# Ledger of designs, part 60: peptides against a protein of PDB entry 3NZW

Target 1, 212 residues: chain A of PDB entry 3NZW
Amino acid sequence: TTTLAFRFQGGIIVAVDSRATAGNWVASQTVKKVIEINPFLLGTMAGGAADCQFWETWLGSQCRLHELREKERISVAAASKILSNLVYQYKGAGLSMGTMICGYTRKEGPTIYYVDSDGTRLKGDIFCVGSGQTFAYGVLDSNYKWDLSVEDALYLGKRSILAAAHRDAYSGGSVNLYHVTEDGWIYHGNHDVGELFWKVKEEEGSFNNVIG
Target 2, 222 residues: chain B of PDB entry 3NZW
Amino acid sequence: QFNPYGDNGGTILGIAGEDFAVLAGDTRNITDYSINSRYEPKVFDCGDNIVMSANGFAADGDALVKRFKNSVKWYHFDHNDKKLSINSAARNIQHLLYGKRFFPYYVHTIIAGLDEDGKGAVYSFDPVGSYEREQCRAGGAAASLIMPFLDNQVNFKNQYEPGTNGKVKKPLKYLSVEEVIKLVRDSFTSATERHIQVGDGLEILIVTKDGVRKEFYELKRD

## One batch from the design tools (peptide; made by RFdiffusion4, then SolubleMPNN)

Design b2_p13_8_s4 (from b2_p13_8, 6 letters changed)
Fold by OpenDDE base, seed 5:
Structure b2_p13_8_s4 (fold): chain B 212 residues (1-212), chain C 222 residues (1-222), chain A 13 residues (1-13)
Amino acid sequence: as target 1 above (212 residues)
Amino acid sequence: as target 2 above (222 residues)
Amino acid sequence: GDFVRFWYGGVAP
């Protein structure tokens, strides 16, 4: 798995692959590793599939309850804290989760929190999470700047996941791409890695380690 | 170290069509190399046009299916006999599985039915409750033999339009019920030839707007 | 008779 999120002048880019594995078996190439909690809040999934799906769905319910009780959308900070507190209660039980909670509130603006099953909760501008994270960082860090255009930022997110899919055997399938703005998240499609790879190779003249 | 789990073999397969879905399973029940039964059905009509199979350790599978059937019953009691939707059923099954997260049901679960728009739906689960809606899924002993075949024949993976130099993929389309049944039969007959834990009989449950239909076919009995 | 759960390859940054 490779998931990433980063803040830039235009909001937040979220990009994830879609491969699930069971040992050496490719269990699925079409997994949705982003949960749409509400129109302004996303969660990403890395680690145990069931742990991520179950608890991030649970988180969604908690966020909805907050909205109903408080008549206001939950903050990204509070949402991530709820999840962090939950997994911390299970510390040592064997949960496996690496998640990013990404969203926009009027109070916070565009915000990213990293939360994992070890109890770590971090606010930041750039995170890559998963077995392919180092490959994604290699591309993302090399090209990231705050002043990226929306178009360039979307491409960078997609391109970083592609790099990880290329090198990490546990990443692949497709890239699901999101842009989070003050008006909420926008889904920017599902991009098959096979098609994307050849397109990028041709357009960039990259991936010259592969004979085309 | 005591192992509380067994493995009763078998294989299951779900395929969603446009306005139907199928869930199929062989009827062989085996322990190690000994056939316990040549006809032990493992695909069940659970009501509300939902069919379910939990393949692996049969004791766990049976327990899970029974719990789900009870869940359907209680859902009717609590919601004025409202039909349980397939997506809600999937969520419910996730909770059943994840409720035993630290002592899991050792099963691969697949359900099939129609979504709220009347389209075929197949959901598959890992032992602890992760799930995904898919067009097709094989589970159990011969899943590794069948799933690549389904990738090619249901999802048309690695198929391209002739004369396009591999640039145009074969377009996705729904298969007819007859085509799906043929694929299921071919899948199981092939799997039976190569896997000792698959064989004896094939039971196919077909879900349409008119209800659940069952078909049975003989498999090799070796 | 152990089934393997599905994995999304989680690693902390």
Scores: peptide ipSAE 0.410, ipTM 0.841, DockQ to the pose 0.287
Fold by OpenDDE base, seed 1:
Structure b2_p13_8_s4 (fold): chain B 212 residues (1-212), chain C 222 residues (1-222), chain A 13 residues (1-13)
Amino acid sequence: as target 1 above (212 residues)
Amino acid sequence: as target 2 above (222 residues)
Amino acid sequence: GDFVRFWYGGVAP
């Protein structure tokens, strides 16, 4: 798995692959590793599939309850804290989760929190999470700047996941791409890695280690 | 050390069509190298046009299916006999599976039915409750033999339009019920040839708007 | 091997 999120002048880019594995077995190439909690809040999934799906869905319910009770959207900080508190209660039990909670509120602006099953909760501008994270960082860090255009930022997110999918055997399938703005998240499609790879290779002249 | 799990073998297969879904399973039940039964159905009509199979350790599978059936019953009781949707069923099954997260049901679960738009739906679950809606899924002993075949024949993986030098993928299309049944039969006959835990009989449950239909085919008995 | 839970890779920031 490779998931990433980063803040830039245009908001937040979230990009994830879609491969699930069971040992050496490719269990699926079409997994949705982003949960759409509400129109302004996303969660990403890395680690145990069931742990992520179950608890991030649960988180969604908690966020909805907050909205109903408090008559306002939950903050990204609070949403991430709910999840963090939950997994901390299970510390040592064997949960495996590496998540990013990404969203926008008026008080916070575009915000990203990293939350994992070890109890770590981090606020930051750039995170790559998963077995392919280092590959994604390699591309993302090399090209990141705050002043990226939306177009360039979307491409960079997609391109970083592609790099990880290329090198990490546990990443692949497709890239699901999101842009989070003050008006909420926008889904920017599912991009098959098989097709995307050759397109990028041709357009960039990259991936020269592969003969086309 | 004590192993609480057994493995009763078998294989299951789900394929979603446009307005139907199929869930199939062989009827062989085995422990190690000993055939316990040549006809032990493992695909069940659970009501509300939902068919279910939990393949692996049969005791766990049966328990899970029974719990789900009970869940359907209670759902009707609590919601004035409202039909349980396939997506809600999937969520319910996730909770059943994840409820035993630290002592999992040793099963690969597949359900099939129609979504609320009348489209064929197949949901597959790992042992602890992660799930995904897919067009097709094989589970069980011969899943590794069948799934690549399904990738090729249902999802048309690695198939291209002739004369395009591999530049144009074969377009996705729904298969007819007849085509799906053929694929299922071919899958299981092939699997039976190469896996000792698959054989004896093939039971196919076909879900349409008109209900659940069952078909049975003989497989090799060696 | 057939009944291994599914994974979305590793977890680390």
Scores: peptide ipSAE 0.409, ipTM 0.845, DockQ to the pose 0.296
Fold by OpenDDE base, seed 2:
Structure b2_p13_8_s4 (fold): chain B 212 residues (1-212), chain C 222 residues (1-222), chain A 13 residues (1-13)
Amino acid sequence: as target 1 above (212 residues)
Amino acid sequence: as target 2 above (222 residues)
Amino acid sequence: GDFVRFWYGGVAP
């Protein structure tokens, strides 16, 4: 798995692969590793599939309850704290989760929190999470600028996941791409890694380790 | 050390069509290298046009199916006999599975039915309750033999339009019920040839707007 | 096949 999120002048880019594995078996190539909690809030999934799906869905319910009770959208800080507190209660039980809670509120602006099953909760501008994270960081860190255009930022997110899918055996399938703004998240499509690879190779003259 | 789990073998397969879905399973039940039964059905009509199979350790599978069937009854009681949708069923099964997260049901679960728009739907689960809606899924002993075949024949993976120099993929299209049944039969026939835990009989449940139909075919008995 | 749970790779920031 490879997931990433980063803040830039135009908001937040979120990009994830879509492969699930069971040992050496490719269980699926079409997994949705982003949960759309509300129109302004996303969660990403890495680790145990069931742990992530179950508890991030649960988180969605908690966020909705907050909205109903408080008559306002939950903050990204509060949403991430709810999840962090939950996983802490299971510390040592064997949960496996690496999540990013990404969203926009008027109070906070564009915000990213990393939350994992070890109890770590971090606010930051750039995170890559998963077995392919180091490959994604290699591309992302080399090209990241705060002043990226929306187009360039979207491409960078997509391109970073592609690099990880190429090098990490546990990443692949497709890239799901999101842009989060003050108006909410926008889904920017599903990009098959195979097709994307050849396109990028041709256009960039990259991936020369592969003979076409 | 005591092992609470067994392995009763078998294989299951789900495929979603445009306005139908199928869930199929062989009828062989084994322990180690011994055949316990040549006809032990493992695909069940659970009501509300939902069919279910939980393949692996039969005791766990039976328990899970029983709990789900009971859940369907309670849903009717609580919601004035409202039909349980396939997506809600999937969520319910996730909770059943994840409720035993630290002592899991030792099964691969597949359900099939129609979504709220009348389209065929197949949901597959891992032992602890992660799930995904897919066009097709194989589970059980011969899943590794069948799934690649389904990738090629249902999802048309690695197929291209003739004369395009591999530049145009074969377009996705729904298969007819007859085509799906043929694929299911071919899948299980082939699996039976190469896997000792698959054989004896094939039972296919077909879900349409008119209800659940069952078909049975003989498989090799060796 | 086996009855191993599905996995979305490793976890780390």
Scores: peptide ipSAE 0.411, ipTM 0.854, DockQ to the pose 0.287
Fold by OpenDDE base, seed 4:
Structure b2_p13_8_s4 (fold): chain B 212 residues (1-212), chain C 222 residues (1-222), chain A 13 residues (1-13)
Amino acid sequence: as target 1 above (212 residues)
Amino acid sequence: as target 2 above (222 residues)
Amino acid sequence: GDFVRFWYGGVAP
């Protein structure tokens, strides 16, 4: 798995692959590793599939309850804290989760929190999470700047996941791409890695380690 | 060291059509190298046009299916006999599975039915409750043999339009019930030839708007 | 066969 999120002048880019594995078996190439908690809040999934799906869905319910009780949308900080507190209660039990909670509130603006099953909760501008994270960082860090255009930022997110999919055997399938703004998240499509690879190779002249 | 889990073999297969879905399973039940039964159905009509199979350790599978059937009953009691939707069923099964997260049901679960729009639906689950809606899924002993075949024949992976030099993929389309049944039969026949835990009989449950029908076919009894 | 839970790769920040 490779998931990433980064803040830039235009909001947040979230990009994830779609491969699930069971050992050496490719269980699925079409997994949705982004949960749409609400129109302004996303969660990403890395680690145990069931742990992520179950608890991030649970998180969605908690966020909705907050909205009903407090008559306002939950903050990204609070949402991430709820999840962090939950996984901390299970510390040592064997949960495996690496998540990013990404969203926009009027109070916080575009915000990203990293939360994992070890109890770590970090606020930051750039995170890559998963077995392919280092590959994604290689591309992302090399090209990231705050002043990226939306188009360039979207491409960078997609391109970083592609790099990880190329090098990490546990990443692949497709790239799901999101742009989060003050108006909410926008889904920017599912991009098959196979097709995307050849397109990028041709357009960039990259991936020269592969003979076409 | 004591192992609480067994493996009773078998294989299951779900395929969703446009306005139907099928869930099929062999009827062989085995422990190690001994055939326990040549006819032990593992695909069940659970009501509300939902069919279910939990393949792997049969004791766990049976327990899970029973619990789900009970869930359907309770849903009717609590919601004035409202039909349980396939997506809600999937969520319910996730909770059943994840409820035993630290002592899991040793099964691969597949359910099939119709979604709220009347389209065929197949959901598959890992042992601890992750799930995904898919057009097709094989589970069990011969899943690794069948799933690539389904990728090719249901999802048309690696197929291209003739005369396009491999540049245009074969378009996705729904298969007819007859085509699906043929694929299922071919899948299980082939699996039986190469896997000792698959054989004896094939039971196919077909879900349509008119209900669930069953078909049975003989497999090799080796 | 062996039934293994599905995995979304490794986890690290």
Scores: peptide ipSAE 0.404, ipTM 0.843, DockQ to the pose 0.309

## One batch from the design tools (peptide; made by RFdiffusion4, then SolubleMPNN)

Design b2_p14_1_s1 (from b2_p14_1, 8 letters changed)
Fold by OpenDDE base, seed 4:
Structure b2_p14_1_s1 (fold): chain B 212 residues (1-212), chain C 222 residues (1-222), chain A 14 residues (1-14)
Amino acid sequence: as target 1 above (212 residues)
Amino acid sequence: as target 2 above (222 residues)
Amino acid sequence: GPDESQGVLPAFVP
């Protein structure tokens, strides 16, 4: 798995691969590693697929209950705290979760929290999470700046996942890409890694380790 | 050391069509190298036009299917005989599986039916309840032999339009029920040749708007 | 084995 999220002048970019594995077996190439919690809030999944899918869906229900009770959208801070508190209660039980809670509220603006099953909760501007995270960081950190255009930011997110998919055997399939703004998240498509690789190689003159 | 799990072998396969879905399974049940039964069905009609199989440890599979059938019954009681949708069924099964997260059902679960738009639907589950809607899925002993074949023949992986120099993929299209049945039969006959835990018989449940139909085919009995 | 999920995303590396 490779997931990433970063803040920039235009909001948040979220990009993830779509491969699931069981040991050396590719279980799926089409896993949805972004959970759309509400129109303004996204969760990402790394680690155990069931743990992430189950508890992030549960989180969605808790967020909806908050809206009903408080007549206001839940903050990203509060949503991430609910999840963090939950996984902390299961500390030592063997949950495997590496998640990012990404969203926008009028109060907070664009916000990213990292939450994992060890009980860590971090607010930050840039996170890469998964077995391919170091490959993604290599590309992302080398090209990141706050003043990226939306187009360049989307490309950078996509390109960073592509790099990880190329080097990490446990990442691949496709890139799912999101842009989060004050108006909510926007889905920017599913990009097959096979097609994307050759396109990027041709356009950039990159990936010269592959001949063809 | 005591192992609470067994492995009863077998293989299951789901494929969704445009207005139908199929869920198939062999009828062999084994323990180690001994055949317990040559005809033990493992694909079930659960009502509300939903078919289900949980393949792996048969005791766990049977328990899970029984729990789901009971869930369907209670859903009707609580909701004035409302039909359980396939997506709601999938969510319910996730909760059944994840409820045993720390002592899982040792099964690969597949359900098939029609979605609320009348389109074929197949959902696949891991042992602890992660699930995905897919066009096709193989599960069980010979899944590693069948799934690549399905990728090629249902999802048209690695197929390209002639004359495009590999630049244009073969377009996705729905398969007819006849084409799907053929693929299922070819999958199981091939798997039987290469895997000792697959054979004896093939039962196919076909879900359409008119209900569930069953077909049976003989497999190699070696 | 029975101790591992079939739907595993690669482990998070902190």
Scores: peptide ipSAE 0.030, ipTM 0.804, DockQ to the pose 0.057
Fold by OpenDDE base, seed 3:
Structure b2_p14_1_s1 (fold): chain B 212 residues (1-212), chain C 222 residues (1-222), chain A 14 residues (1-14)
Amino acid sequence: as target 1 above (212 residues)
Amino acid sequence: as target 2 above (222 residues)
Amino acid sequence: GPDESQGVLPAFVP
């Protein structure tokens, strides 16, 4: 798995691959590793697919309950804390989760929290999470700027996942791409890695380790 | 060390069409190298045009299916006999599976039916309740033999339009029920030839707007 | 444990 999220002047970019594995078996190439918690809040999945899918969906329910009770959208801080508290209660039970809670509230602006099953909760501007995270960081860190245009930021997210999909055997399938703004998240499509790779290689003159 | 799990073999296969879905399974039940039964159905009509199979450890599969059937009944009681949608069924099954997250049902679960738009739907589950809607899925003993075949024949993976030098993929299209049944039969006959835990009989449940139809085909009994 | 040959393994998004 490779997931990433980063803040920039235009909001948040979230990009993820779509491969799931069971040992050496490719269980799926089409897993949705972004859970749309609500129109303004996204969760990402790394680790156990069921753990992430179940608890992030549960988180969505908790966020909705908050909205109903408080008549206000839940903050990204509070949403991430709910999840963090939950997984901490299961500490040692064997949950496997590396998640990013990404959202936009008027109070917080664009916000990203990393939450994992070890009990870590971190606020930050840039996170890559999963077995391919280091590959993604290599591309992302090299090209990241706060002042990226939305177009360039989207491309950078997509390109970073592509790099990870290329090098990490546990990452691949497709890139799912999101842009989060004050108006909510916008889905920017599913990009098959096979097609995307050749396109990027041709346009950039990159991936020269592959002869095509 | 106590092992609470058995493995009863078998294989299941789901394929979604445009306005139908199929869920098929062999009828062989085995322990190790011993055939327990040559006809033990593992694909079930659960009502509301939902068919379900949980393949792996049969005791767990049966328990899960029974629980789901009960969930369907309760849903009707609580919601004025409203039909349970396939997506809601999938969510329910996730909760059933994940409720045993720390002592999982040792099964690969597939359900098939029609979505709210009348389109064929197949949902597959891992043992702990991760689920995805797919066009096709094989589960069980011969899943590794069948799934690549389905990728090629249902999803047209690695198929390109002739004369395009591999630049144009074969376009995705729905298969007819006849085509799907042929693929299912070919899948199971092939699997039976190469896997000892697959054989005896093939039961196919076909879900359409008109209900669930069952078809049965003989497989090798070796 | 779960047998990979049976496809009865939890899916992982590592």
Scores: peptide ipSAE 0.212, ipTM 0.817, DockQ to the pose 0.087
Fold by OpenDDE base, seed 1:
Structure b2_p14_1_s1 (fold): chain B 212 residues (1-212), chain C 222 residues (1-222), chain A 14 residues (1-14)
Amino acid sequence: as target 1 above (212 residues)
Amino acid sequence: as target 2 above (222 residues)
Amino acid sequence: GPDESQGVLPAFVP
């Protein structure tokens, strides 16, 4: 798995691959590793597919309950804290989760929290999470700047996942891409890695280690 | 060391069409190298036009299916006989599976039916309840033999239009019921040839707007 | 152990 999220002048970019594995078996190439919690809040999944899917869906329900009770959207901080508290209660039980809670509230602005099953909760501007994270960081860190255009930021997110998919055997399938703004998240499509690879190679003149 | 799980072998296969879905399974039940039964159905009509199979350890599979069937009954009771949608069924099954997260059902679960728009739907589950809607899925002993075949024949993976030098993919299209049945039969016939835990009989449940139809075909009995 | 291809292992998104 490779997931990433980063803040920039235009909001948040979230990009993820779509491969699931069971050992050496490719279980799926089409997993949705972004859970749309509400129109302003996204969760990403890495680790155990069921753990992430189950508890982030549960988180969505908790967030909705908050909105119903409090008549306001839950903050990203609070949403991430709910999840963090939950997984911490299961500490030692064997949950495997590496998640990012990404969203926008008027109070917080664009916000990213990293939450994992070890009990870590971190606020930050840039996170890559998964077995391919180091590959993604290599591209992302090299090209990141706060002042990226939305177009460039979207491309950078997509390109970083592509790099990880290329090098990490546990990442692949497609890139799902999101842009989060004050108006909510916008889905920017599913990009098959096979097609994307050749497109990027041609346009950039990159991946020269692969003969096309 | 004590192993609480058995493995009863077998293979299951789901394929979604445009306005139908199929869920098929062989009827062989085996332990190690001993055939327990040559006809032990593992694909079930659960009501509300939902068919289900949980393949792996048969005791766990049967338990899970029974629990789901009971869930359907309770759903009707609580909601004035409202039909359970396939997506709601999938969510319910996730909860059943994840409820045993730390002592999982040793099964690969597939359900098939029609979505609320009348389109074919197949959902597959891992042992602990992660699920995905897919066009096709193989599970069980011969899944590794069948799934790549389905990737090629249902999803047209690695197929390109002739004369395009591999630049244009074969377009996706739905398969007819007849085509799907043929693929299922070919899949199981092939699997039977190469896997000892697959054989004896093939039972196919076809879900349409008109209900569930069952077909049976003989497989090799060796 | 169970064959990974049998689908009787939890799916992982590592």
Scores: peptide ipSAE 0.202, ipTM 0.809, DockQ to the pose 0.092
Fold by OpenDDE base, seed 2:
Structure b2_p14_1_s1 (fold): chain B 212 residues (1-212), chain C 222 residues (1-222), chain A 14 residues (1-14)
Amino acid sequence: as target 1 above (212 residues)
Amino acid sequence: as target 2 above (222 residues)
Amino acid sequence: GPDESQGVLPAFVP
């Protein structure tokens, strides 16, 4: 798995691969590793797919209950805290989760929290999470700027996941790409890694380690 | 050392069509190298036009299917006989599976039916309840033999239009029920040749708007 | 024990 999220002048970019594995077996190439909690809030999945899918869906229900009770959208801080508190209750039970809670509220602006099954909760501007995270960081950190245009930011997210898919055997399938703004998240499509690789190679003159 | 799990072998396969879905399974039940039964059905009509199979440890599979059938009954009771949708069924099964997260059902679960738009739907589950809607899925002993075949023949992976120098992929299209049945039969006959835990019989449940139809075919008995 | 989940993805902490 490779997931990433970063803040920039235009909001948040979220990009993830879509491969699931069981050992050496590719279980799926089409896993949705972004859970759309509400129109303004996304969760990402790394680790155990069932753990992430189940509890992030549960989180969505808790967020909705908050909105009904408090008559306002839940903050990203509060949403991530709910999840963090939940997984902490299961500490030592064997949950495997590496998640990012990404969203936009008027109070907080664009916000990213990392939450894992160890109970770690971190606020930050840039996170890559998964077995391919170091490959993604290699590209992302080298090209990241706060002042990126939306188009350049989207491309950078996509390109970073592609780099990870190329080098990490546990990452691949496709890139799912999101842009989060004050108006909510926007889905920017599913990009097959096979097609994307050749396109990028041709356009950039990159990936010269592969002849074709 | 005590092992609470067994492995009864077998293989299951789901394929979604445009306005139908198919869920198939062999009828062989084994323990180790012994055939317990040559006809033990493992694909079930659960009502509301939903078919289900949980393949692996048969005791766990049967328990899960029974619990789901009971859930369907209670759903009708609580909601004035409202039909359970396939997506709601999938969510329910996730909760059944994840409810035993720390002592899982040792099964790969597939359900098939029609979505609310009348389109064929197949949902597959891991042992602890992660699920995905897919066009096709193989589960069980010979899944590793069949799934690559389905990738090629259902999803047209690695197929390109002639004369395009590999630049244009074969377009995705729905398969007819006849084409799907052929693929299912070919999948199981080939799997039977290469896997000792698959064979004896093939039972196919076809879900359409008109209900569930069942077909049976003989497989090799060796 | 049971087979590993088909949805298992290695996760590393930043």
Scores: peptide ipSAE 0.030, ipTM 0.807, DockQ to the pose 0.052

